# Peptides against a protein of PDB entry 4J2C: the designs that were tried, part 96

Target 1, 107 residues: chain A of PDB entry 4J2C
Amino acid sequence: MEDPFFVVKGEVQKAVNTAQGLFQRWTELLQDPSTATREEIDWTTNELRNNLRSIEWDLEDLDETISIVEANPRKFNLDATELSIRKAFITSTRQVVRDMKDQMSTS

## One batch from the design tools (peptide; made by RFdiffusion4, then SolubleMPNN)

Design b2_p27_1_s1 (from b2_p27_1, 18 letters changed)
Fold by OpenDDE base, seed 4:
Structure b2_p27_1_s1 (fold): chain B 107 residues (1-107), chain A 27 residues (1-27)
Amino acid sequence: as target 1 above (107 residues)
Amino acid sequence: SLSALLEKLREEEERQKKREELKKFYS
């Protein structure tokens, strides 16, 4: 069986792109009430939150794989560079999600 | 729409499938 890490990583990346688009629209709706309906605000907010939650879920799973690999390094035979890339992806993506969530919570 | 909802549901199912594959690989 091939390592599905990159498949999930790809889905996370897609979800991030979607979330960023929703976040941009969310920001625009809140900045210009004349173009914003309550229905669209609610829809955008809900979709954004759902996307962010989905990302966080996948990141938790990906992060768990890191712990598993580090506990069993010989079983998976991943080099230090690959592990660093995976860790960096998880860390940076969590930060992206956190930034959006922080802005949403203050609005 | 119903079609959009069903598509969203399908996408979620696919994501869950990938999560299960991840779980199986690293189990």
Scores: peptide ipSAE 0.450, ipTM 0.786, DockQ to the pose 0.812
Fold by OpenDDE base, seed 1:
Structure b2_p27_1_s1 (fold): chain B 107 residues (1-107), chain A 27 residues (1-27)
Amino acid sequence: as target 1 above (107 residues)
Amino acid sequence: SLSALLEKLREEEERQKKREELKKFYS
């Protein structure tokens, strides 16, 4: 079986792109309320929030795999560089999500 | 719309399959 980490990583990346699109629309709706309907604001807000939570869940799953690998190095024998790349992806993606959440909470 | 709902359901199913693959590989 091939390591499915990169597959889930790809799905997370696509989800982040989708969330960023929703976030951009969310920002536009709040910046010009006169052109925004309550329905679209609510829909965008809910979809964005749900997508962000979904990403966070997937990141937790990916983070768990790292813990498993580090606890069982002989079983997986991952290259140190590859492991660092995986950790960096999770850390940076969490920051991206956190930034969007912070902006939503302060608006 | 119904089509949008069905698409979301399909996407969620695919994500669940990927999660199960992670679980199997790293079990």
Scores: peptide ipSAE 0.450, ipTM 0.786, DockQ to the pose 0.796
Fold by OpenDDE base, seed 5:
Structure b2_p27_1_s1 (fold): chain B 107 residues (1-107), chain A 27 residues (1-27)
Amino acid sequence: as target 1 above (107 residues)
Amino acid sequence: SLSALLEKLREEEERQKKREELKKFYS
């Protein structure tokens, strides 16, 4: 079986792009209430929250694989550079999600 | 729309399948 890590990584990246689009619309709706219906605000807010939650869940799964590999390095025999790239992706993506969540909580 | 909903459901199912593949590979 081929390592599915980067397949899931790709899905997370796609979800991040979708979330960023929703976040942009969310900010625009709040900046000009006269052009925003309550229905669209609610829909956008809910979809954004759902997308962010989905990303966080996938990141937890990816992070768990890191722990498993480090606990049994001989079984997986991953290159140190590759492992570093995987860790960096998880860390940076969590920060992107956190930044959006922080802005939503203060608005 | 209904079409959009169906597409979302299909995408979520595929994501779930990939999550299961992770569990199997790293078990």
Scores: peptide ipSAE 0.450, ipTM 0.788, DockQ to the pose 0.822
Fold by OpenDDE base, seed 3:
Structure b2_p27_1_s1 (fold): chain B 107 residues (1-107), chain A 27 residues (1-27)
Amino acid sequence: as target 1 above (107 residues)
Amino acid sequence: SLSALLEKLREEEERQKKREELKKFYS
């Protein structure tokens, strides 16, 4: 069986791109209320929140795989470089999500 | 639209399948 980590990683990356687009629209709607409808604001807000939650969930799953590999390294035969790359992706992606969430909470 | 909703459902189904693959591989 091929390691599916990269597949989920790719899906997370796509979700991040989608979230960033929604976030941009969200900021635009709040920046210019005259061009924003309540319906679009609510839709964008909800879609963004749902997207961010989905990303966080996937990141938790990916993070768990790291722990599993580290608990049984011989079984998976992943080198330190690969693990470092995976950890870095999870950490950086969490930060991206956190930044968007922080801005939403202060708005 | 209905088409958009169906697409979202397909995407979620595929995502769930990948999650299950993770679970199986790292079990």
Scores: peptide ipSAE 0.448, ipTM 0.787, DockQ to the pose 0.881

Design b2_p27_1_s2 (from b2_p27_1, 14 letters changed)
Fold by OpenDDE base, seed 1:
Structure b2_p27_1_s2 (fold): chain B 107 residues (1-107), chain A 27 residues (1-27)
Amino acid sequence: as target 1 above (107 residues)
Amino acid sequence: SSLAELLRKEEEEKRKELREKLRKFYS
């Protein structure tokens, strides 16, 4: 079996791109309420929140794999560079999600 | 169901499959 980490990573990246698009629309809708319907605002808000939660869930799964690898180095034998890339992806993606969530909570 | 709902369901099934693959590989 091939390591599915990079596949999940790719799907998370796609989800982040989708969330960023929804976030941009969310921002636009709130900046000019006169051009926005309540239905679109609610839909966009809910879709964005759901997507962000899904991303966070996937990141938790990916983060767990890191812990498993670090606890079983002989089994997986990932080099330091690969492990660092994986950790950096999780950390940076969590920050991107957190930034969007923070802006939503303060609006 | 709307197209959007169908697409979301398909994506969720894909996510479930990938989560299971992670579980199996890293078990």
Scores: peptide ipSAE 0.527, ipTM 0.847, DockQ to the pose 0.737
Fold by OpenDDE base, seed 4:
Structure b2_p27_1_s2 (fold): chain B 107 residues (1-107), chain A 27 residues (1-27)
Amino acid sequence: as target 1 above (107 residues)
Amino acid sequence: SSLAELLRKEEEEKRKELREKLRKFYS
């Protein structure tokens, strides 16, 4: 069985890109209500929240794999560089999600 | 159901599959 980490990472990256697009639209809709319908605002908000929750869920799973690997280094035989890249991805992606969530909660 | 809802469902199923793969690989 191939390591599915990179596949999940790829899907998370796609979800982040989608979320960023939705976030941009969300911001635009709220900044100019005259061009926004309630339907689009609700749709955009829900899609954005759903994407962010999905990303967070995937990041939790990815983070757990790191803990498992670190507890069983010989079993998985990952080098320090690969592990560092995985950790950095999770950390940076969590920050991106947190920034969007913070802005949504204050608006 | 709208097309968007169907696509969302498809993505959720894919996500479930990937989560299961992670569970199995790292078990």
Scores: peptide ipSAE 0.526, ipTM 0.847, DockQ to the pose 0.733
Fold by OpenDDE base, seed 5:
Structure b2_p27_1_s2 (fold): chain B 107 residues (1-107), chain A 27 residues (1-27)
Amino acid sequence: as target 1 above (107 residues)
Amino acid sequence: SSLAELLRKEEEEKRKELREKLRKFYS
């Protein structure tokens, strides 16, 4: 079996891009209420929240794989560079999600 | 179902499949 980590990573990246688009629209709708329908505001908000939750779930799964690899280094034989890249992706992506969530919660 | 709903359903099935693959590979 091929290591599915990079495939999940790619799907998370795609989900982040989708979330960023939804977040931009969410911001635009709230900046000009006169042009925003309640239906679109509610839809955008719900889709954004659902998307962010999905990303967070996938990041938890990816993070668990890191712990498993580090606990069993001989079994997986991943070098330090690869592990560093994986950790950096999880950390940076969590920050991107957190930034959007923080802005939503304060609005 | 709307097109959006169909796309979301497909993506969710993909996510489930990938989560299972992670579980199996790293078990």
Scores: peptide ipSAE 0.527, ipTM 0.848, DockQ to the pose 0.779
Fold by OpenDDE base, seed 3:
Order: sequence, then C-alpha cells, then structure tokens
Structure b2_p27_1_s2 (fold): chain B 107 residues (1-107), chain A 27 residues (1-27)
Amino acid sequence: as target 1 above (107 residues)
Amino acid sequence: SSLAELLRKEEEEKRKELREKLRKFYS
C-alpha cells in the first residue's frame, strides 16, 4: 500500500479552493444585500461552514499521522524534509481556515 | 434526490475511503 497522505492532502487543497470560492460569494452577498436573496445567503453560509468543518476534520487526521510517524520513525522511514513539508501544509491550511472563520464570526 | 445531494454523497464516500486508507497505512 502506498502512502495515502498526499492524496488526502490534495483533496484538502481542493476543499480549500471550494471554501475560498464560497467565502468570496458570501462576502459579495453581504456587501450588496439588495442583490442577494435570503435563501442564497443561508445556503452559502451553511455550505461554507460545512466545508470549513470538513477541512478541519481532515487536517486533524493528517496531523495524527505525523504524530504516529514521529512515534515510530523506523516503521515509516520518512525524512525530516518530508515531515517538515507535511507539518507546514497543516499549519498553513489551518491558518487559511482560521482567517475565514474569523471573518465570518465578526460579520 | 438532487444533483447537489448526489455530489455531496459521493464526496462523503470518498472522504470515508481516504480516512480508512490513512487508518490502515498508519496502523
């Protein structure tokens, strides 16, 4: 079995792109309420929240794999560079999600 | 029943599969 980390990473990246699109629409709807229906606002808000929660869940799973590797280095034989890249992805992606959540909570 | 619902279902199934692969590989 090949390491599925990169596949999940790719899916998380796609989910982030989707969330960013929803976030942009959410921002536009709130900036110009006269052109927005309540239905679209609610739909966009709910879809965005659900996507962000899903991303956070997947990031937790990815983060757990890192802990497992670090606890059993000989079993997985991942070098420091690869682990650093994986950690950086999780950290930066969490920040992107947090930024969107912060904007939503203050609106 | 709708296209959106079908797409959501497919994505959730994919996520479940990937989570299981992570579990198995890192067990």
Scores: peptide ipSAE 0.521, ipTM 0.842, DockQ to the pose 0.748

Design b2_p27_1_s3 (from b2_p27_1, 13 letters changed)
Fold by OpenDDE base, seed 5:
Structure b2_p27_1_s3 (fold): chain B 107 residues (1-107), chain A 27 residues (1-27)
Amino acid sequence: as target 1 above (107 residues)
Amino acid sequence: MSSELEQRQREEEERKEKREKLREFYS
């Protein structure tokens, strides 16, 4: 069967792109209240938080697969370079999410 | 609130599906 890691990775990437767009709008709405309705602010904030949560949960599942592979190297026999790329993706994506969450919590 | 709840439920179901796919391959 096809490795489902890449399916989840793809969903995470889509969620990141969506979150980045929502975050940009969120910033604009809060920067100039005269151009924003309360309804749009609430909607944007909610959608952004939901996307970030989705990413975080998927990253936890992906991170678990890394632990399983490392505990059973002969069973999966993944290329070292591929494993490194998977780890880097999880680490870098977590940083992207953290940066947005930090800015939201201090706003 | 109802719309938000429904959205959360959809997201939870999607996550469960993803997790199950991963568990089938990674055990």
Scores: peptide ipSAE 0.512, ipTM 0.844, DockQ to the pose 0.487
Fold by OpenDDE base, seed 3:
Structure b2_p27_1_s3 (fold): chain B 107 residues (1-107), chain A 27 residues (1-27)
Amino acid sequence: as target 1 above (107 residues)
Amino acid sequence: MSSELEQRQREEEERKEKREKLREFYS
Protein backbone atom coordinates (compact mmCIF):
# COMPACT_ATOMS: atom_id res chain seq x y z
CA MET B 1 0.00 0.00 0.00
CA GLU B 2 1.30 3.42 -0.96
CA ASP B 3 1.91 5.85 1.87
CA PRO B 4 -0.98 8.34 1.79
CA PHE B 5 1.20 11.00 3.39
CA PHE B 6 2.44 12.04 -0.01
CA VAL B 7 -1.06 12.34 -1.40
CA VAL B 8 -2.07 14.75 1.33
CA LYS B 9 1.25 16.55 1.05
CA GLY B 10 0.61 17.10 -2.61
CA GLU B 11 -2.82 18.50 -1.94
CA VAL B 12 -1.39 20.85 0.67
CA GLN B 13 1.18 22.06 -1.81
CA LYS B 14 -1.51 22.78 -4.36
CA ALA B 15 -3.57 24.61 -1.77
CA VAL B 16 -0.56 26.70 -0.77
CA ASN B 17 0.01 27.74 -4.35
CA THR B 18 -3.64 28.66 -4.71
CA ALA B 19 -3.60 30.60 -1.46
CA GLN B 20 -0.50 32.51 -2.46
CA GLY B 21 -2.15 33.57 -5.66
CA LEU B 22 -5.27 34.65 -3.85
CA PHE B 23 -3.21 36.49 -1.27
CA GLN B 24 -1.35 38.37 -3.95
CA ARG B 25 -4.61 39.42 -5.55
CA TRP B 26 -6.01 40.32 -2.16
CA THR B 27 -3.12 42.68 -1.48
CA GLU B 28 -3.41 44.23 -4.92
CA LEU B 29 -7.10 44.89 -4.50
CA LEU B 30 -6.61 46.57 -1.16
CA GLN B 31 -3.65 48.62 -2.33
CA ASP B 32 -5.50 50.03 -5.33
CA PRO B 33 -9.16 50.55 -4.52
CA SER B 34 -9.76 52.21 -7.87
CA THR B 35 -9.37 48.86 -9.59
CA ALA B 36 -11.21 46.84 -6.98
CA THR B 37 -14.85 46.05 -6.39
CA ARG B 38 -16.30 45.07 -3.06
CA GLU B 39 -17.52 41.88 -4.70
CA GLU B 40 -14.07 40.80 -5.80
CA ILE B 41 -12.53 41.73 -2.48
CA ASP B 42 -15.11 39.67 -0.61
CA TRP B 43 -14.76 36.73 -2.96
CA THR B 44 -10.99 36.77 -2.80
CA THR B 45 -11.00 37.10 0.96
CA ASN B 46 -13.39 34.21 1.43
CA GLU B 47 -11.56 31.94 -0.98
CA LEU B 48 -8.28 32.75 0.67
CA ARG B 49 -9.63 32.02 4.14
CA ASN B 50 -11.10 28.74 2.97
CA ASN B 51 -7.82 27.65 1.40
CA LEU B 52 -5.84 28.56 4.48
CA ARG B 53 -8.23 26.63 6.68
CA SER B 54 -7.97 23.61 4.42
CA ILE B 55 -4.20 23.71 4.62
CA GLU B 56 -4.28 23.94 8.38
CA TRP B 57 -6.60 20.95 8.57
CA ASP B 58 -4.36 18.81 6.40
CA LEU B 59 -1.27 19.86 8.31
CA GLU B 60 -2.93 18.77 11.51
CA ASP B 61 -3.53 15.32 10.06
CA LEU B 62 -0.01 15.09 8.69
CA ASP B 63 1.43 16.16 12.01
CA GLU B 64 -0.51 13.40 13.72
CA THR B 65 1.12 10.80 11.48
CA ILE B 66 4.52 12.05 12.59
CA SER B 67 3.63 11.40 16.19
CA ILE B 68 2.41 7.92 15.34
CA VAL B 69 5.58 7.06 13.46
CA GLU B 70 7.77 8.32 16.26
CA ALA B 71 5.80 6.23 18.73
CA ASN B 72 6.27 3.06 16.66
CA PRO B 73 9.26 3.52 14.37
CA ARG B 74 9.82 -0.14 13.54
CA LYS B 75 6.36 -0.53 12.10
CA PHE B 76 6.88 2.13 9.45
CA ASN B 77 10.62 1.86 8.88
CA LEU B 78 11.12 5.52 8.01
CA ASP B 79 14.69 6.76 8.10
CA ALA B 80 15.69 9.94 9.86
CA THR B 81 16.02 11.86 6.62
CA GLU B 82 12.49 11.12 5.49
CA LEU B 83 11.06 11.99 8.86
CA SER B 84 13.02 15.23 8.91
CA ILE B 85 11.72 16.18 5.49
CA ARG B 86 8.16 15.57 6.58
CA LYS B 87 8.59 17.63 9.72
CA ALA B 88 10.24 20.44 7.82
CA PHE B 89 7.40 20.52 5.33
CA ILE B 90 4.81 20.87 8.05
CA THR B 91 6.78 23.52 9.91
CA SER B 92 7.55 25.63 6.87
CA THR B 93 4.02 25.39 5.54
CA ARG B 94 2.57 26.46 8.86
CA GLN B 95 4.84 29.47 8.77
CA VAL B 96 3.65 30.41 5.30
CA VAL B 97 0.05 30.21 6.42
CA ARG B 98 0.79 32.17 9.56
CA ASP B 99 2.44 34.95 7.61
CA MET B 100 -0.57 35.36 5.36
CA LYS B 101 -3.01 35.26 8.24
CA ASP B 102 -1.00 37.86 10.14
CA GLN B 103 -1.03 40.21 7.20
CA MET B 104 -4.74 39.77 6.69
CA SER B 105 -5.46 40.79 10.29
CA THR B 106 -8.83 39.07 10.10
CA SER B 107 -9.57 39.68 13.77
CA MET A 1 -25.07 31.40 2.44
CA SER A 2 -26.25 28.06 1.16
CA SER A 3 -23.36 27.89 -1.26
CA GLU A 4 -20.93 28.67 1.51
CA LEU A 5 -22.45 26.01 3.72
CA GLU A 6 -22.23 23.45 0.97
CA GLN A 7 -18.64 24.39 0.34
CA ARG A 8 -17.75 23.93 3.99
CA GLN A 9 -19.51 20.59 4.01
CA ARG A 10 -17.58 19.44 0.97
CA GLU A 11 -14.36 20.51 2.60
CA GLU A 12 -15.21 18.60 5.75
CA GLU A 13 -16.04 15.48 3.79
CA GLU A 14 -12.81 15.73 1.87
CA ARG A 15 -10.88 16.16 5.08
CA LYS A 16 -12.66 13.18 6.59
CA GLU A 17 -11.70 11.04 3.64
CA LYS A 18 -8.07 12.13 3.83
CA ARG A 19 -7.98 11.48 7.53
CA GLU A 20 -9.48 8.06 7.06
CA LYS A 21 -6.84 7.10 4.52
CA LEU A 22 -4.08 8.38 6.73
CA ARG A 23 -5.40 6.58 9.78
CA GLU A 24 -5.82 3.38 7.84
CA PHE A 25 -2.15 3.36 6.93
CA TYR A 26 -0.90 4.77 10.21
CA SER A 27 -3.23 2.84 12.55
Scores: peptide ipSAE 0.509, ipTM 0.843, DockQ to the pose 0.443
Fold by OpenDDE base, seed 4:
Structure b2_p27_1_s3 (fold): chain B 107 residues (1-107), chain A 27 residues (1-27)
Amino acid sequence: as target 1 above (107 residues)
Amino acid sequence: MSSELEQRQREEEERKEKREKLREFYS
C-alpha cells in the first residue's frame, strides 16, 4: 500500500501554488481599484480563502501522522531524513499560509 | 449563498476522503 502522505502533500503543494497566484491577484486588485471589478475581487477573495482553509485542514491531518509515526517508529520504519522533511514541509507551509492570512487581515 | 454552501460541502467531502486514506494507512 502506497503511503498516502505523499498524495496529500502533493495536493497541499498544488493548493499553495494556487493560493499564491490568487494572493498575487488579490493584491493587484486592491492596489488598483480602477481595474478591479467587485465580482473579481469577491471571486478571488473567496477562492483564496477556500484554498487556505483546505491547506490548513490537510496540514492538521499530515501533522497528526507525524505524531503517530513518532509514537510508533518501528511500525513505519521511516528514516530520520524523511521524517525531518515531512516536519519541515508542514512547518514551512503553515508559515506561508499564516503570512498570507496576516496580510489579508491587515489590508 | 446556496452555491457557496454546496462548495463547502464538496470541499469537506474531499477532505474526509483524504483523511480516511491517511487513517487507513496510519491506523
Scores: peptide ipSAE 0.511, ipTM 0.842, DockQ to the pose 0.473
Fold by OpenDDE base, seed 1:
Structure b2_p27_1_s3 (fold): chain B 107 residues (1-107), chain A 27 residues (1-27)
Amino acid sequence: as target 1 above (107 residues)
Amino acid sequence: MSSELEQRQREEEERKEKREKLREFYS
């Protein structure tokens, strides 16, 4: 069976890319109100928040797999480098989400 | 376009599917 970690990881990466685009648009809309409609601002904000929430949910699930693997090292026998990469992905992605959320909360 | 409720429901279902896939592989 193929490791579903990569399936979820792929979905997270897709969501991150989408969120980054939405975040960029969000900043543009707020920086130039004369060209922004309330409808677009609301839509962009909602879509962005939804994507960020989705990412956080998936990261939670991925993080659980890390705990399971570390609790059962012989069962999964993951390469140390691979495990490190997975942890780094989760950590770095959480930071990306946090940065966007911080900027949204202070705007 | 779908309603906000429909979108939320789809997101929940997608998460459920992902979780089930992970559960099949990870104890």
Scores: peptide ipSAE 0.505, ipTM 0.841, DockQ to the pose 0.485

Design b2_p27_1_s4 (from b2_p27_1, 16 letters changed)
Fold by OpenDDE base, seed 1:
Structure b2_p27_1_s4 (fold): chain B 107 residues (1-107), chain A 27 residues (1-27)
Amino acid sequence: as target 1 above (107 residues)
Amino acid sequence: SSSREREEQRRREEREELRKKLKEFYS
């Protein structure tokens, strides 16, 4: 079986890109309420929140795999560089999500 | 709207399958 980590990573990145687009629209809609209907605002808000929650869930799963690998290094012959890349991805992605969530909570 | 709902369902199913694969590979 091929390691599915990179596939999930790719899907998470796609979700992040989608969320960033939704976040931009969300910001625009709230800055000028006359530019959109309440339906669009609600839809955008819900889609954004759902996307962010999905990303966070996937990141938790990815993070768990790292813990498993570190606990069983001989079972999973992962290169140290690869492991570092995986950790960096999770850390940076969590930061991106957190930044969006923080801005939403303060609005 | 219906098309959007179908796309959302497909995405959820894909994520579920990927989670299963992760669980299986790292079990």
Scores: peptide ipSAE 0.536, ipTM 0.851, DockQ to the pose 0.744
Fold by OpenDDE base, seed 5:
Structure b2_p27_1_s4 (fold): chain B 107 residues (1-107), chain A 27 residues (1-27)
Amino acid sequence: as target 1 above (107 residues)
Amino acid sequence: SSSREREEQRRREEREELRKKLKEFYS
């Protein structure tokens, strides 16, 4: 069995891209309500929240794998560079999600 | 709407399978 980390990473990135698109639309709709219906606003808001939640869930799973690898280095034999890249992805992605959530909570 | 729902369902199922794979590989 091959390491599924990179596959999950790819799916998380897709979800981030989708969320960013929804976030942009969400911002536009709230800035000028005359440009869209209430149902579009509600749909966009709901889809955005769902996407962000799924990303956060996946990041928790990815983060757990890091802990497991670090607790069992001989078993997985990952080099420091790869592990660093994995950690950086989780950290940076969490920040992207947090930025969107912060703006949503204040709007 | 139906097409969108199908796409969302496929993604949910894929995520669930990937979670299982992570658990299996890192168990």
Scores: peptide ipSAE 0.536, ipTM 0.853, DockQ to the pose 0.748
Fold by OpenDDE base, seed 3:
Structure b2_p27_1_s4 (fold): chain B 107 residues (1-107), chain A 27 residues (1-27)
Amino acid sequence: as target 1 above (107 residues)
Amino acid sequence: SSSREREEQRRREEREELRKKLKEFYS
């Protein structure tokens, strides 16, 4: 069986891109209410929130795999560089999600 | 729309399958 980590990582990256697009639209809708319907605002807001939650869920799963690898180094035998890259991805992605959530909570 | 719903369903199913693969590989 091939390590599925990079596949999940790729899906998370796609979800982040989708969320960023939704966030951009969300910002535009709120900045120009004359061109926005309440239905689009609500839809965009809900889709954005749902997407962010799914990303957070996937990041938790990825983070758990790291803990498992570190607890069982002989079983997986991943090099330190790869493990560092995986950790960095989770940390940076969480920050991106947090930034969007913070801006949404202040609006 | 129905198209959006189908796309969302496919994504949910894909994520579920990937979670299973993660659990299996890292078990």
Scores: peptide ipSAE 0.531, ipTM 0.850, DockQ to the pose 0.751
Fold by OpenDDE base, seed 4:
Structure b2_p27_1_s4 (fold): chain B 107 residues (1-107), chain A 27 residues (1-27)
Amino acid sequence: as target 1 above (107 residues)
Amino acid sequence: SSSREREEQRRREEREELRKKLKEFYS
């Protein structure tokens, strides 16, 4: 069985890109209400929130795998550089999500 | 939109499958 971490990572990356697109549209809609329908605002907001929650959920699962690997280093024999990359991905992605959430909560 | 709902459902199913794979691999 192949390690599914990189597959999940890839899907999270796609979700982040989608969320960033939705976030940009969300910002545009709020900046110019004359170009925005309530339906689009609601849809965009809901889709964005759903995407962010999904990302956070996946990041929690990915983060747990890190703990498991570190607790069982001989079982997985993961390269230190790879482990660092995985940790960095989770940390940086959480920050990206947090930044969007913070802006949504203050707008 | 029914099309959007179907796409969202497919995405959720894919994520669930991946979660299962993670659980299995790291069990």
Scores: peptide ipSAE 0.538, ipTM 0.854, DockQ to the pose 0.755

Design b2_p27_2_s1 (from b2_p27_2, 19 letters changed)
Fold by OpenDDE base, seed 1:
Formats: sequence, structure tokens, C-alpha cells
Structure b2_p27_2_s1 (fold): chain B 107 residues (1-107), chain A 27 residues (1-27)
Amino acid sequence: as target 1 above (107 residues)
Amino acid sequence: MEELLEKLEKKFKEVEEKLKKKKLEEL
């Protein structure tokens, strides 16, 4: 059985980087509305929301895989260090997403 | 216990296929 975690981790990392770029642009557009059209603001906002949602779904799937591995450790042969790294990735990524979402909701 | 393990294994395979599909769609 192939371990899909590392593949999805990579995709999540790319999505986070994309979201951070979109978030930066979103911030700039709101700080100086004269620099962009309403179309760009709406596009950036929608792309950012979609990207954040995609990340959240992927994190839920990753969290589920961890639960399965923890319930059956001998089958998947992952040590405590690897499990800790995987959990830390999910936790830290959720925090990054939450921070962006909080700023969007308060603006 | 054996039945529970089988259910978990099946769920893992379902998640794996879902993740693979997402990866393919993103390429």
C-alpha cells in the first residue's frame, strides 16, 4: 500500500504558498482600492477563499489517515517521530489558514 | 477486532484513492 501522505503534504504546501501570495495581493487591493478594478478584488478574494477551502479539505483527509495509522501501527510501520512530524504539519498549517481567514473576516 | 481492522483498512484505501484523484486533478 502506497503512503499518500507525502504527496498530499507537498500539494498542501504549494497551496499555502499560493494562498499567501493571494492574501498579500488581497491586502494591497483593500489598502489602496484605486490600484485595482472591482473585478480584480473579487477574483482575488474568490481564489483565496477557494484555495483556503482546498487546504482545509486536504488537512481533514490527512488527519483521517493519521487516525487510521495510529489504530494500526504495525501494519503501516511508522515510528513515533514520523507521526509527530505529520501531526505537527497539520496543526501548523491549520493555524496558518486560520490566521488568514481571521483577517479576511475582520476586514 | 478483525472486522474493525478490515473496516479501517478499507477506509484507508478509500482515502488513498480520493487523494490520488485530487492529485491527478490538480496536475
Scores: peptide ipSAE 0.041, ipTM 0.539, DockQ to the pose 0.292
Fold by OpenDDE base, seed 4:
Structure b2_p27_2_s1 (fold): chain B 107 residues (1-107), chain A 27 residues (1-27)
Amino acid sequence: as target 1 above (107 residues)
Amino acid sequence: MEELLEKLEKKFKEVEEKLKKKKLEEL
């Protein structure tokens, strides 16, 4: 059985890539409204928000797993290096999501 | 994503409940 953390990590990474693509399209649509339909703007915006929300929920779940491991080191036996890698992934991903959300809120 | 969450839940179910209980008691 594969470590479920890595499975979710992979899915989060895919969702981030998807969100970044949607974000790029979102910016293009808003910069040139003459080439954009309202339907595409709404679809892109909703898909982007849904992806970002999904990522945030998954990151919270991943963060909880970190807390569980730290509270029970004998049970899970993860070394400090692996724990740091997992924490770094969550932190960096949160920043990526935050950057997109900030730009959406200020546009 | 449900399957992924189920895998995490399966792995941590017992500890999650204990952790939540501790958090509540500390408040």
Scores: peptide ipSAE 0.065, ipTM 0.557, DockQ to the pose 0.036
Fold by OpenDDE base, seed 3:
Structure b2_p27_2_s1 (fold): chain B 107 residues (1-107), chain A 27 residues (1-27)
Amino acid sequence: as target 1 above (107 residues)
Amino acid sequence: MEELLEKLEKKFKEVEEKLKKKKLEEL
């Protein structure tokens, strides 16, 4: 059976890549108004926000699994190295999302 | 303590099933 954590990790990684692409397009549209329509700006902005929100929701689920495992590590049989890797992924991904959100809020 | 552990195990199982469902939707 596949580890559910890694299933969602893969989904999050794909969503991050998608968000980064949308973010790049969003930046380009705002930098060159001559090539930007209001429709595309709105679509890109909404898609980007939706992707970021999706990532945040998935990270909450992943973070919850960490908390449950840490409550009884022996029972769930995950070593410190694996937990560290999982925590690092969540932390770094949250930072990536935060960076994009911060840039959007200042525009 | 044992009752709390059972609750946590149940919650973990619920999360696992939720994640499996996401995998199925992705296919």
Scores: peptide ipSAE 0.037, ipTM 0.518, DockQ to the pose 0.261
Fold by OpenDDE base, seed 2:
Structure b2_p27_2_s1 (fold): chain B 107 residues (1-107), chain A 27 residues (1-27)
Amino acid sequence: as target 1 above (107 residues)
Amino acid sequence: MEELLEKLEKKFKEVEEKLKKKKLEEL
């Protein structure tokens, strides 16, 4: 059986990659309005926001699982290293999302 | 996304059931 945390981690990583691509396009469209249609700007903006929200939702659930594992160390038998890796992934991914959101809000 | 959460919940449940089974075997 696959470790469900890694499955979700993989999906989050895919969503991050998608969001980063959309973010790049979003910045290009806003920096050169002459090449951008309103339709493309709106679509890109909406897709980007949806991806970011999806990531945030998954991270919230993953963060909750950390608390469950920490409260029940004998049940899950995760070593400290694996737990640290999982925490680091959540923290770093939240920062990536926050950075994109901050740039969108200031434009 | 909900499917992924279900997988996590299923994993937790399986661990709990294994623990219950071990407890039963000890009796």
Scores: peptide ipSAE 0.067, ipTM 0.523, DockQ to the pose 0.043

Design b2_p27_2_s2 (from b2_p27_2, 18 letters changed)
Fold by OpenDDE base, seed 5:
Structure b2_p27_2_s2 (fold): chain B 107 residues (1-107), chain A 27 residues (1-27)
Amino acid sequence: as target 1 above (107 residues)
Amino acid sequence: SKEKLEKLEKFFKEVKEKLEKELEELR
């Protein structure tokens, strides 16, 4: 059975980078209202939220793939090291997303 | 991307079909 993990991981990583850039701009716009139009603030906010949602959706799928692999070790034959790497990626990425969401909710 | 979704859909589809087959065989 084909392993979808790496392709999804790659897109999540790209989305995280995009979100971080948007988050930085979002922060800058809120810190200096003289340089911020309502239009740009709204656009940046929406794009950021969309990216974060996309990441969360992909992470749910990745988490499910891990659950399936762990329930069927003979079929997929992944070693403990690879599984640990995959779990760590999901955990750390969720934390990054949560941190950005927390900061947005307090503004 | 299209590739991402296709790979995931194929993976989950095959898993689902296997589970359904196994469930039916238990009856």
Scores: peptide ipSAE 0.380, ipTM 0.774, DockQ to the pose 0.037
Fold by OpenDDE base, seed 3:
Structure b2_p27_2_s2 (fold): chain B 107 residues (1-107), chain A 27 residues (1-27)
Amino acid sequence: as target 1 above (107 residues)
Amino acid sequence: SKEKLEKLEKFFKEVKEKLEKELEELR
């Protein structure tokens, strides 16, 4: 049985990098509104929100794969270390997303 | 993107089929 985790993880990592770039630009635009058009602000904001939503969606899928593996250890035979690494990735990524969302909601 | 979705769907489908077979064998 093929393990989908790494493919999804890879796309999440790419989305995180994109989101971080957008977030940085978003903060810059708000700090110096005279140097930016309203169109760029809106575009950046929307793209950032979409990326964050995409990441959250993928993290839910990853969580489901983890739950299935944990409920059926004989079928998947993943060791505790690998499961820990996978869980840590989800947890840390979720925190990164939450931090960006919190800053957006308070500005 | 398409690859991601295909792999996830295949994974969940195969898991479901194996679980169903296992349950059937227990009867």
Scores: peptide ipSAE 0.372, ipTM 0.775, DockQ to the pose 0.038
Fold by OpenDDE base, seed 4:
Structure b2_p27_2_s2 (fold): chain B 107 residues (1-107), chain A 27 residues (1-27)
Amino acid sequence: as target 1 above (107 residues)
Amino acid sequence: SKEKLEKLEKFFKEVKEKLEKELEELR
């Protein structure tokens, strides 16, 4: 049985980096609308939301894999350290996404 | 990506099949 965690983690990390870049641009566009086109604002906003949604879906899948591993320890060779690292990644990533979403909703 | 979805689908499918088999055997 192949472990899907690392490939999903990799894509989540890429999506987070992309989202952070889009979020920064989104902030810049809103700070000075005179230098921004409506097309770029809409594109940036949509791309950012799509990335955040993608991350959230992947995190749900990762969280489910953790639950499965914890419920079936004899079927998976994961030590406590690795499991802790995986949980920490999910928790910290959810916080990053939440922070961006909170700022977008209050802007 | 296709790789992500394929690996997740395979993982969940295999886990589900094993759990269902074990559950059925216990009944």
Scores: peptide ipSAE 0.373, ipTM 0.775, DockQ to the pose 0.038
Fold by OpenDDE base, seed 1:
Structure b2_p27_2_s2 (fold): chain B 107 residues (1-107), chain A 27 residues (1-27)
Amino acid sequence: as target 1 above (107 residues)
Amino acid sequence: SKEKLEKLEKFFKEVKEKLEKELEELR
């Protein structure tokens, strides 16, 4: 069985970087409305939300892969350290997404 | 990406098939 975790993790990391850039721009646009158009605000907001949604979907898939690995320890032979790293990645990434979403909902 | 989707689909498909096979053998 081929382990898909690292490929998905890589895409999540890229999406997080993209989202962080969009979030920064989103913040800047709202901080100075005189330099922002409604079109750019809407575009940035939509792109950011789409990226965050994409990340959340990938995290669900990653979480499922971990559940499968944990249910079949002899087949995958992942040590406790690697499993911990994978879980920590999902947890921390979810928190990053949550933080951005929370800030967007309050603005 | 296509690679991500392909690897995930293959992984879940193989897991599902194995589970179904094992379940059938237990019946």
Scores: peptide ipSAE 0.372, ipTM 0.772, DockQ to the pose 0.038

